# Peptides against a protein of PDB entry 6IDX, part 176

Target 1, 380 residues: chain A of PDB entry 6IDX
Amino acid sequence: KELAKLSADVTFATEFINMDGIIVLTRLVESGTKLLSHYSEMLAFTLTAFLELMDHGIVSWDMVSITFIKQIAGYVSQPMVDVSILQRSLAILESMVLNSQSLYQKIAEEITVGQLISHLQVSNQEIQTYAIALINALFLKAPEDKRQDMANAFAQKHLRSIILNHVIRGNRPIKTEMAHQLYVLQVLTFNLLEERMMTKMDPNDQAQRDIIFELRRIAFDAESDPSNAPGSGTEKRKAMYTKDYKMLGFTNHINPAMDFTQTPPGMLALDNMLYLAKVHQDTYIRIVLENSSREDKHECPFGRSAIELTKMLCEILQVGELPNEGRNDYHPMFFTHDRAFEELFGICIQLLNKTWKEMRATAEDFNKVMQVVREQITRA

## One batch from the design tools (peptide; made by RFdiffusion4, then SolubleMPNN)

Design b2_p19_5_s2 (from b2_p19_5, 17 letters changed)
Fold by OpenDDE base, seed 1:
Structure b2_p19_5_s2 (fold): chain B 380 residues (1-380), chain A 19 residues (1-19)
Amino acid sequence: as target 1 above (380 residues)
Amino acid sequence: MQGFIDLLKKQVRKSISSE
């Protein structure tokens, strides 16, 4: 207990480290001594002293043994562990993951996200906070090849539902520390969109062009029996499609694929449009048809609006940026749905269409409408 | 400080020798 308090002092820490004190503490944990397990308070103070000593940055985290990691991971994986030991063990693992890529690899082999989810189902908000912090650390330090797999594990309805039901909708006010960890998790989740946001459409890729054609089909051919594909000549068909792409509000009516060559938002805008068209088909058709039948120059260009809105949402959500220290602004909405970004897009595109009508906007007012919509989204 | 470290070193040595 006294050691744990004194370890926060830099002068004491320096002298204790010079005496190989950290090596002694690590060996105590490594020995797994039935003695330390019988004295939960003594172990908790040992782990506290270890953390406080390491936080001075005098000793590299790479000094810890695999045996030490396994002991700490063991305390997190055990169903019946003292809350004080669990809390400190989660904090040690978080610090290891954040400070060493080599330790991340070892910890990622010893601990599963499923084990950490069990610590979210408790009434102790501090344990929940450290569990999310460790999840966030693992997510942040994951190599790019594993990040999507981990994201799929995080996007599992289970983690999202547990956070929503046990943390966000819990009977306790959310503390600043928890709000920060929820913010971090949100930022890291949206950073998975960066690849698609920075992917240019290839105008020569037939599969990508077929998606744009599917958007046209859903909007204009929904009532036409697919059997009545008019066998009329290839040129009349091309001219018809150019008109349809104009009515869809693409900037390039001849080759809408060119509108998706700008990054950001690249292919992410097309993904959002396709999601809206398939999942919220009635909303999509309504928005497109309300603007396609207008000859009064008050048509809202859906295609252009969808692209610029996707870009705006990426900017607002800081897609591709690292989470900032001291921020705690998270949106509970993003924990309600598996495809939360696409659902947000679907809400915001309706808001944009409404705002366009209310402003009696024309194509010249496009940037003004987008600015008003930005203010509406950021005030919500 | 030295006496505490020596005590810890002794405890660690005893625990390692008893396994």
Scores: peptide ipSAE 0.000, ipTM 0.279, DockQ to the pose 0.026
Fold by OpenDDE base, seed 2:
Formats: sequence, C-alpha cells, structure tokens
Structure b2_p19_5_s2 (fold): chain B 380 residues (1-380), chain A 19 residues (1-19)
Amino acid sequence: as target 1 above (380 residues)
Amino acid sequence: MQGFIDLLKKQVRKSISSE
C-alpha cells in the first residue's frame, strides 16, 4: 500500500527502479505466489505500484515477460476475480497494448473481445471503462486486415448491443472517462470508412458503372426485370440514360462516374446512395422523382447533394483522424445500427432535401443550403 | 528502501523455492 502510493512520486520511482524494484514486482506477479493469490489486496497494491512505476516512462514495456502477460490476462479471463485486481489488470493490458506492438500480439493471443464484453455486463462503471479502453487499444493497434475483421465480427454487433444496453441506457450517469472511451470507439469505427472515402471510382470499371446504372434502374425502371443488362446500348439508349442521370442530379450527367473520382468522398458516396436506394427504396424514389418532375429550377440535384453530404458527414465525424484525449462527445445512435453511417446519411439527405425546399433554393444556392444543413446536423 | 527490497527479494526466493 505504501509502495503503491510512493510509486507515484518520480524521485521514489527512479530510485526504486534503479534498485531493480520493478523486476521484483514483476517476479512476484509471475510466481503466482500463494501470498499474493491469498491476499487480493496485496496483489492489487502490487499491480498499482507496477502501473505507477511504468507510467514514469523510465522502463520499457518490452521488458515484461510472457509469464507476466499470461498472469495478467488470466486475471481478466477468470469469471470470478476481485474487482480491484480486475481493474488494474485491464489497465496494465491497455498500457501494454498501447506502448508495444510486440505485447499487443501476445495479448491478442491470450484474450478475446468476448471475454472483455463480459466485463461490460457489470454494474461497475470503472470496470466497464477499462474494458472499453482495452477494446479500443486492441482495435487501434490491430493490423488493418484484423481491424476490419474485428469491426464486422459478431463480437462488434454484440459489443454495440451490450454498450447500448448496459452503459448508454444504464441507470447511472456516464462519467467523463466512459464518455471519452465511447467517443474513441466511435472514432475508430468511423475510421473504417476512410478506405472507401479515399477510393476513386474507375470510370472504366464495369462493376462500378453497374452500380450507377442500378441507381438509375431503381429510380426510373422499378418494374423492369434486372435481366435486361444494358448490352451495347444504341446511341438512343445512351441519350436516354443521359437524361436520367441529369434527373438524378449528377454534375456529369453524361458520365456520372466522373463525379466519384474526387476523394473525399470517392466511392463512399456511391455506397451511401446504393444503400439508400436498396434499403430505403421508397425514400430514395421519392427524393429523386419529386425533384426530377420540377420544371421551376428549384430541383434539388440528388447526385451532387449525396456526394457533398457524404463529404460533409466525413468532415463532421472526422473520418481518418485519430481520437483526441480531451473529447467525450459520442452519438448513441451509432450503437443502435450496424450500418449507422449509411442510416445517418439517409436521415441527412432527407433533411437536405427538406431544407432545399424550405429555402426555395436553386442550383446557385447549393453552397448556402449545404452550410445550413451543416449547422442543422452539428446542432442536433 | 533497501530493507524493503531485500524483504521482497527474500519473499520471491521463498516462493520460487516452494514450487
């Protein structure tokens, strides 16, 4: 206890480390000594002293043995562990993951997100916070291939549900530390959109062109069998499609693929449009047709609006940016749906279309409408 | 401080010798 308190002092820490004190603490944990295992309080103070000593940055985290990692991971994986040990063990694992890629790999072999989710199903918000912090650390330090797998896994759906039900909808006020970890998790989740946001459309890629054609089909040919793949469309068919792409509100109504060559938002805008068209078909068709039937120059260009809105949402959500330590603003809605970004887009495109009508906007007012919509989204 | 570290070292040695 006294050691744990004194370990926060840099002068004491320096001398204690110089005397190989930290090595003694690690060996005490590694040995699973009957003394430490029988006295949870003594172990908790040992782990506290270890953390406080390591926080001075005098000793590299890479000095930690695999036996130590297994012992700490063991405390986290046990179904019944002392709360004080669990909290410190989660914090140690977080620090190890954040400070060493080598330790990350070892920890990722010893613990699963599923085990960490069990620590979210408790009434103790501090344990919940450290569990989310460790999940965030694992997610941040995961290789890119593994991050997408982690995001798509059943574990993430379950994680979102557990966070929503046990943290966000809990009967306790969310503390600043928990709010920060929820913010971090949200930022890391949105950063998965960066690849698509930075992917340029290839105008020569037939599969990508077929998506644009599918948007046209859903809007204007809802009764036509998709089996009529447009073969080598006669010039008359090309002229027909040019009219339809104009009605869809593309800037380049001759070759809409060119509208998706700019990054951001690149292909992410097309993904959002396709999601809207498939999942919210009635909303999509309504937005397109109400504007395509207007002859009064008050038509809202859907294609252009969808692209610029996607870009705006990426800017608002800071897609591709690392989380900031001082922020704690999270959006509960992103824990309610698997495709929360696309759903947000679907809400915001309706807001944009409404705002356009209310402003009696023309194409010249486009930037003013976008500014008003930005303010509406950021104040909501 | 030295006495405490020596005590810890003794405890660690005892734990290792009892396995």
Scores: peptide ipSAE 0.000, ipTM 0.300, DockQ to the pose 0.027
Fold by OpenDDE base, seed 4:
Structure b2_p19_5_s2 (fold): chain B 380 residues (1-380), chain A 19 residues (1-19)
Amino acid sequence: as target 1 above (380 residues)
Amino acid sequence: MQGFIDLLKKQVRKSISSE
């Protein structure tokens, strides 16, 4: 106890470390000594002293043995661990993950997000905070492949549901530390969009062109009996598509693929458009047809609007930016749906379409409409 | 502004009811 308290002092920490004191603490944990296991308080203070000593940055985290990592991970994985030991163990693992890529690899082998979810199903908000902090650390330090896997996993779907039900909708006020960890998790999840946001469409990629064609098909051919596919020659078909792409509100009516070569938002805009067309087909068709049937120059260009809105949402959500330690603003909606960004897009495109009509906008008013929509989104 | 918030709330409620 006194050691744990004194370890917060840098002068004491320096002298204690110089005396190999930290090695003694690590060996005590590694030995799993029956004494420490029987005296949870002694172990908790040992872990506290270790953490406080390491927080001075005098000793590299890479000095930690695999045996030590396994012991700490064991305390997090055990259902009947003392709360104080669990808290310190989560904090130690977080620090290990954040400070050492080699330790991250070892910890990621010993602990799963699924195991950490169990620590969210408790009434103790401190444990919940440390568990989310460790999840965030693992997510931040994960290789891109593993990060995507973590985001797509059942564990992530379950994680958001557990966070929503046990943290956000909990009967307790959310503390600043928890709000920060929820913000961090949101940022890290939105950063998965960065790749698609920065991916340029290849106008020669047939698969990407087929998505644009599918957008046209859903908008204009969904009610047409496939029997009336006009067998009209390739030129009439090309001319028809140019008209359809104009009605879809693409800037380049001849080659809509060119509209997706700008990064940001690149292919992410096409992903959002396809998601809207597939998941919210009635909304998509309504927006497109309502504007495509106008001859009054008050048409809202869906394609252009979708691209610029996607870009705007990326800017508002700061996609690709690292989490800021001073921020604690999170969107509860993010925890309600797996495809929260695409759902947000689907809401915002309807808002844009409404705002366009209310303003009686023309193509010349486009930037003004986008500014009004930005203000509406950012003040919500 | 209010319309956006209402749309957002509607979507959130829909997503919650579908789970």
Scores: peptide ipSAE 0.013, ipTM 0.414, DockQ to the pose 0.019
Fold by OpenDDE base, seed 3:
Structure b2_p19_5_s2 (fold): chain B 380 residues (1-380), chain A 19 residues (1-19)
Amino acid sequence: as target 1 above (380 residues)
Amino acid sequence: MQGFIDLLKKQVRKSISSE
């Protein structure tokens, strides 16, 4: 206990480390002895002293043995571990993951996100906080290929549901530390959109052109009698599509693919449009047809609006930025749906369309409408 | 400080020898 307290002092820590004190602490943990299992308090203070000593940055985390990692991971994986040991073990693993990519790889082999989710189903908010902190560390340090897989996994849907039900909707006030970890998790999850946000459409990619054509089909062919099969001449067809792309509100009516070459928001805008068209088809068709039938210059350009709204949402959500220390602003709505960004887009595009009508806007008012919509979104 | 470290080293050695 006194060692753990004194280890917070840099002068004491320096002298203790110079006397190989940290090696003695690591060996106590590595030995896994029945003595430490019988004296949970002694182990808890040993782990505290170890953390405090390592926080001075005098000793590299890479000096930690695989036996030590396995022992700490063992304390996290055991169902009947003392709460004080579990807290410190989670904190040690978090620090290891954050400070060393080599330790991350070893820890990712010993511990699954599924095991950490079990620590979210407890009544101790401190345990929940350290469990989310370790999940966040693992997510942050994961290679890009594994990060997307981790996000798409059933583990994320389950994680989201558990956080919503056991943390956010818990009978306890959310402490600042937990709010920060929820903020971090939100930022890291939205950063998965960065790739699509920075992906330029290739105007020659047929698969992406087919998506734009599908947007046209859903908007205009869903009500068309099958008797107007597009049988006749190739030139009339091209002229027809140009008119349809104008009615969809694309800036480039001849080649709408050119509207998705700007990054941000790149392909992410097309993903949002396709999600709206498939998941909220009635809303999509209504928005497009209400504006396509207007000859009064008060038409809201859907395609342009969807692109600029996607960009605006990325700016508001700080997509591509790392989590900042001291921030604790998280959106509970994010934990309610798997496709929360696309659902937010679907709400905001309806708000934009409504605001456009209320302002009696023209194409010249576009930036003013977007400013009003930004204010409406950021005040909510 | 040295005496405390020596005590800890002795405890670690005892714990390893008792397994």
Scores: peptide ipSAE 0.000, ipTM 0.284, DockQ to the pose 0.027

Design b2_p19_5_s3 (from b2_p19_5, 14 letters changed)
Fold by OpenDDE base, seed 1:
Structure b2_p19_5_s3 (fold): chain B 380 residues (1-380), chain A 19 residues (1-19)
Amino acid sequence: as target 1 above (380 residues)
Amino acid sequence: MEGFIKRLKEIRRKVISSE
C-alpha cells in the first residue's frame, strides 16, 4: 500500500526503478504464488505500484516478460478473480497494448474480445470502462488486415446489445471516462468507412453501374421483376434512363457514375443510397418521386444531396481522424443499429428533404440548405 | 524480501530528504 502510494512520486519512482524495483514487482506477479496470507490485497497493491511506476515513462513497456503478460491476461480471463485485481489487470493490458506493438501481438494471442464482453455484464462501471478501453486499444493497434475482423467483432449485434443494455441503459449515470471510451469506440468504428469514402467509382465497372441502375429500378420500376437484366438497351431505353437519372437528381444524369469519382465521399455515398433504397424502400421511393413530379424548380436533387450529405456526415463524424482525449460525445443510436452510419444517413436525408421544402429551395439554394442541415445535425 | 525492504527504506529516506 505504501509502495503503491509512493510510486506516484517521480523521485521515488526514479530511485526505485534504478534499484531494479520493477523487476522485483514483475517477479512477484510471475511467481503466481497464492500461498501468502492476503495474497489478493498484496497483488492488487503490487499491480497498482507497477502501473504508477510505468506511467512515469522511465521504463519501456517492452521490458515485461511473456510470463508476466500471461499472468495478467489470466486474471482477465478467469471468472473468479478479485475485482481489484481485475481492474488493475485490464488497465495494465490497455497500457501495454497502447505503448507497444510487440505487446499488442502477444496480448491479442492471449485474450479475445469475447472474454472482455463478459466484463461488460457487471454492475461495476469501472470494470466496464476498462474492458471497453482495452477493446478500444486492441482495435486501435490492430494491423490494417485485422481491423476488418475486429470490426466484424464490433459489428456483432451481441457487443452492441451488451453495451446498450448494460452500459448505456444501465441503472447508473454514465461517468465521463465511460463516455470517452464509448466515443472512442464510435470513432474507431467510423474509421472503417474511410476506405469506402476514399474509393473512387470506376465508370467502366459494370457491377458498380448495375448498382446505379438498381437505384433507378427501385425508384421507377418497383413492381417490375429484376429478371429483366438491361440487355442491349435500344437508344430509347438509354434516353429513358437519362431522364430517370435526371429525376433521381444526379449531377451527371447522362453518366451518374461520374458523380462517384470524387473522393470523399466516393463509393460510400453509393453504399448509403443503395442501403436506403433496399432497407427503407418506401422512404427512398417517396423522396425520389416527390421531387421527380415537381415542375416548379423546387425539386430536391436526391443524387447530389445524398453525395454531399454523405461527405458532410463524414466531416461531422471526423471519419479517418484519431480519437481526441478531450471528447466524450457519443451517440447511443450507433449502438442500436448494425448499419448505424447508413441509418444516420437515412434520417439525415429525410431531414434534408424536409428542410429543402420548408426553405422553398431551388438548385441555387443548395449550399444554403446544406449549411442549415449541417447546423441541425450538429445541434441534435 | 529483507533486501527489498531495506532498499525501499533507503529510497524513502532519499525522497524525504529531498523535500
Scores: peptide ipSAE 0.000, ipTM 0.332, DockQ to the pose 0.033
Fold by OpenDDE base, seed 3:
Structure b2_p19_5_s3 (fold): chain B 380 residues (1-380), chain A 19 residues (1-19)
Amino acid sequence: as target 1 above (380 residues)
Amino acid sequence: MEGFIKRLKEIRRKVISSE
């Protein structure tokens, strides 16, 4: 206890470290010897002292043994660990993951997100916070392949559901620290969209072109069986499609694929449009047909609007940016749906369409409408 | 934050209901 208190002092810490004091503490943890009276209390203070000493940055986190890591991970994975030990163990693992890629790799082998989710189903918000913090650290430091695995729809759905039900909808006020971790998790999850946001459409990729064609089909040929892949469309058919792509509000109505070559938002805009068209078909058709039937120059260009809105949402959500330590603003909606970004897009595109009408906008007002929509989204 | 989703939901609901 006294050591833990003194370890917060940099002068004491320096001298203690110079005396190999950290090595003594690590060996105590490594021994795992539960034979001592008050072992749990002693261990809790040992872990506190260890954290305080390491926080001075005098000693590299890479100094810890694999045995130490396994012991700490063991305290997190075991069901009946003292709360004080669990909390400190989560904090130690978080710090290890954040400070060392080599330690991340070792920890990621010893602990699963599923084990950490169990610590979210508790009445202690501090434990919940450290559990999310460790999940976030693991997510942040994961290589792209492992991030995708962590992003597995089932794991994410379960995690989101648990966070929603046990943290966000809990009977307790969300503290600043928890709000920050929820923000971090949100940012890290939206960063999974970065690849698609930065993926340019290949205008020569037939599969991608078929998606654009499918958008046209859903909007204008809803009763037409998809089996009639129009063969070599006569010039009349090309002209018809050009008209349809104009009605869809693409900037390049001759070759809409060109509108998706700009990054950001690249293919992510097409993903959003396709999601809207398939999942919210009635809404999509309504938006498109309402604007396609207008000859009064007040048509809202859906294609252009969808692209620019996707870009705007990426900017607002800071897609591709690292979490900021000073921020704690998270969106609970993100935890309510598996495709939260696409659902947000679907809401915002309707908002944009409404705002366009309310403003009696023309194509010249496009940027002004987008600015008003940005303000509405940011204030929401 | 409950405010944003509530507002977005309310915006969505208003957008959907005003249609």
Scores: peptide ipSAE 0.029, ipTM 0.595, DockQ to the pose 0.017; fails the geometry check
Fold by OpenDDE base, seed 4:
Structure b2_p19_5_s3 (fold): chain B 380 residues (1-380), chain A 19 residues (1-19)
Amino acid sequence: as target 1 above (380 residues)
Amino acid sequence: MEGFIKRLKEIRRKVISSE
C-alpha cells in the first residue's frame, strides 16, 4: 500500500526502479502464488505500484514477460477475480497495448473483445471505462487487416448494443473518463470509413459502373415493367442514360463515374447513395423524382449533393483523424444503429433537399445551401 | 436517431426564422 502511494513520486520511482523493484513486482504477479493471507489486497497494491512506476516512462513496457502478460490477461478473463485486481489488470493491458506493438500482438492472442464486452455488463462504471479503454487501445493498435475483423458487424453490433443499454442508458451520469472513451470509440469506428473515403472510383470498373446503373434503375425503372424496355438502338439508350444521369444530378452526365474520382469522398459517396436507394428506397425515389421533374432551375442535383454531403460529413466527423485526448463529445445516436453513418447521410440528404427547396436555390446557390446545411448539422 | 432528427428540425426552424 505504501509502495503503491510512493510509486507516484518520480524520485522514489527512479530509485526503486534502479533497485530492480519493477522486476520484483513482476515476479510476484508471475508466481501466481495464492498462499498468502490477503493475497488479493497485496496483488491489487502490487499492480497499482507497477502501473504508477511504469507511468513515469523510465522503463520500457517491453520488459514484461509473457508469463506476466498471461497472468494479467487471466485476471481479465476469469470470472471470479476481485474488482480491484480486474480494474488494474484492464489498465495494465491498455497501457501495454498503447505503448508496445509487440505487447499488443501477445495480448490480442490472449484476450478477445467478446471477453471484454462482459465487463461492460456490470454496474461499476470504472470497470466499464477501463474495458472500453482496452477495446479502444486494441482497435487503435490493430493492423488494418485485424481492424476489419474487429469491425465485424456482429461484434460491433453487440458492442454497440451493450454500450447503449449498460453504459449510455445505465441510469448513471456518464463521467468524463467514460465520455472520452465513448468519443474515442466513435472516432475509431468512423475511421473505418477512411478507406472508402480515399478510394477513387475506377471509371473502367464495370462492377462500380453497375452500381451507378443500379441507382438509375431504382430511380427510373422501378415502376417500369421490364417488358417495356424499349428495344431502341444503342445510341438512343446512351442518350437516354445521359439524360437520366443529368436527372440524377451528376456533374458528369456522360460518365458519372468521374464524379467519384475525387477523394475525399471517393467511393464512400457511392456507398451512401446505394444504401439510401436500397434501404430507404421510397425516400431515394422521392428525392430524385421531385428534382428530376422540375423545369424551373430549382432542381436539387442529388448526385452532386450526395457527394458533397458525404465529404462534409467526413469533415464534420473528422474521418481519418486520431482521437484527441481532450475531447469527450460522443453522439449516442451512433450507438443506436449498425450503419449509423449511412443513416446519418440519409437524414442529412433529406435536410439538404428540404433546405434547397426552402431557400428556392438554384445551381448557383449550391455552396450557400451546403454552408447552411453544415451549420444545421454541426449545431444538432 | 429520433432525438437527433428532432434537433435538426428545431435548428432548421430557427435558421429559417432568422433569415
Scores: peptide ipSAE 0.025, ipTM 0.630, DockQ to the pose 0.015
Fold by OpenDDE base, seed 2:
Structure b2_p19_5_s3 (fold): chain B 380 residues (1-380), chain A 19 residues (1-19)
Amino acid sequence: as target 1 above (380 residues)
Amino acid sequence: MEGFIKRLKEIRRKVISSE
């Protein structure tokens, strides 16, 4: 207990480390020797002293043995462990993952996200916080292949559900530390959109062009039998599609694929548009047809608006940026839906369309409308 | 934080009710 308290002092820590004090502490953990009458309390203070000593940055985290890692991981994976040991073990694992890629690899072999999710189903918010912190650390340090596996729909859905029910909807106020970890998890989740945000459309890719054609079909051909395969459209059919793409509000009416060559938002804008068209078809059709039927130059260009809104949302959400240590703002909505970004887009595109009407905007007012919409979203 | 979802829902309701 006294050692744990003194270990927070840098002068004491330096002298203790110079005396190989950390090696003694690590050996105590490695031995697993339950022979002491107050083993759990002693171990909890040992782990506290170890953390405080390591936080001074005097000793590399790479000095820890595989045996030490296995003992700490063992305390986290065991169903019945002392709460004080569990909390410190989670914190140690987080620090190991954050400070060493080699330790990450070893820890990722010993611990699953599923085991960490079990520690979210408790009443202790400190344990919940360190469990999310360790999940975030593992997610941040994961190679791209493993990150995608961690991001699979099932694991994410289960994790989101548990966080929503046991943390966000819990009977306790969210502390600053937990709010930060929820923010970090949110940012890391949105960073999965970065690939699509930075993917340029290939105007020559027929499969990508077929998505744009599907947007046209949903908007204008809802009653036409799908059996009329888009065969090699006669010049009249090409001219018809150019008119439809103009009514959809694309900048390039001849080849709308060119509007998705700009990154950001690249293909992510097309993904949002397709999601809106398929999942919220009535809203999509209403927005498109209401503006396409206007002859007063007050038409809101849906295609252009959707692209610029997607870009704006990526900027507001800081997609592709690392989490900021000073931020604690998270959005509970992102834990309520699997496609929360696309749902946010669907809300914001309706807001944009409304704001456009209220302002009696023309195409020349486009940037002014976007600025007003940005202020509305950021104040929400 | 309940405020943001509430605001987004309120924005959505206002958008839906104005249409």
Scores: peptide ipSAE 0.011, ipTM 0.423, DockQ to the pose 0.016; fails the geometry check

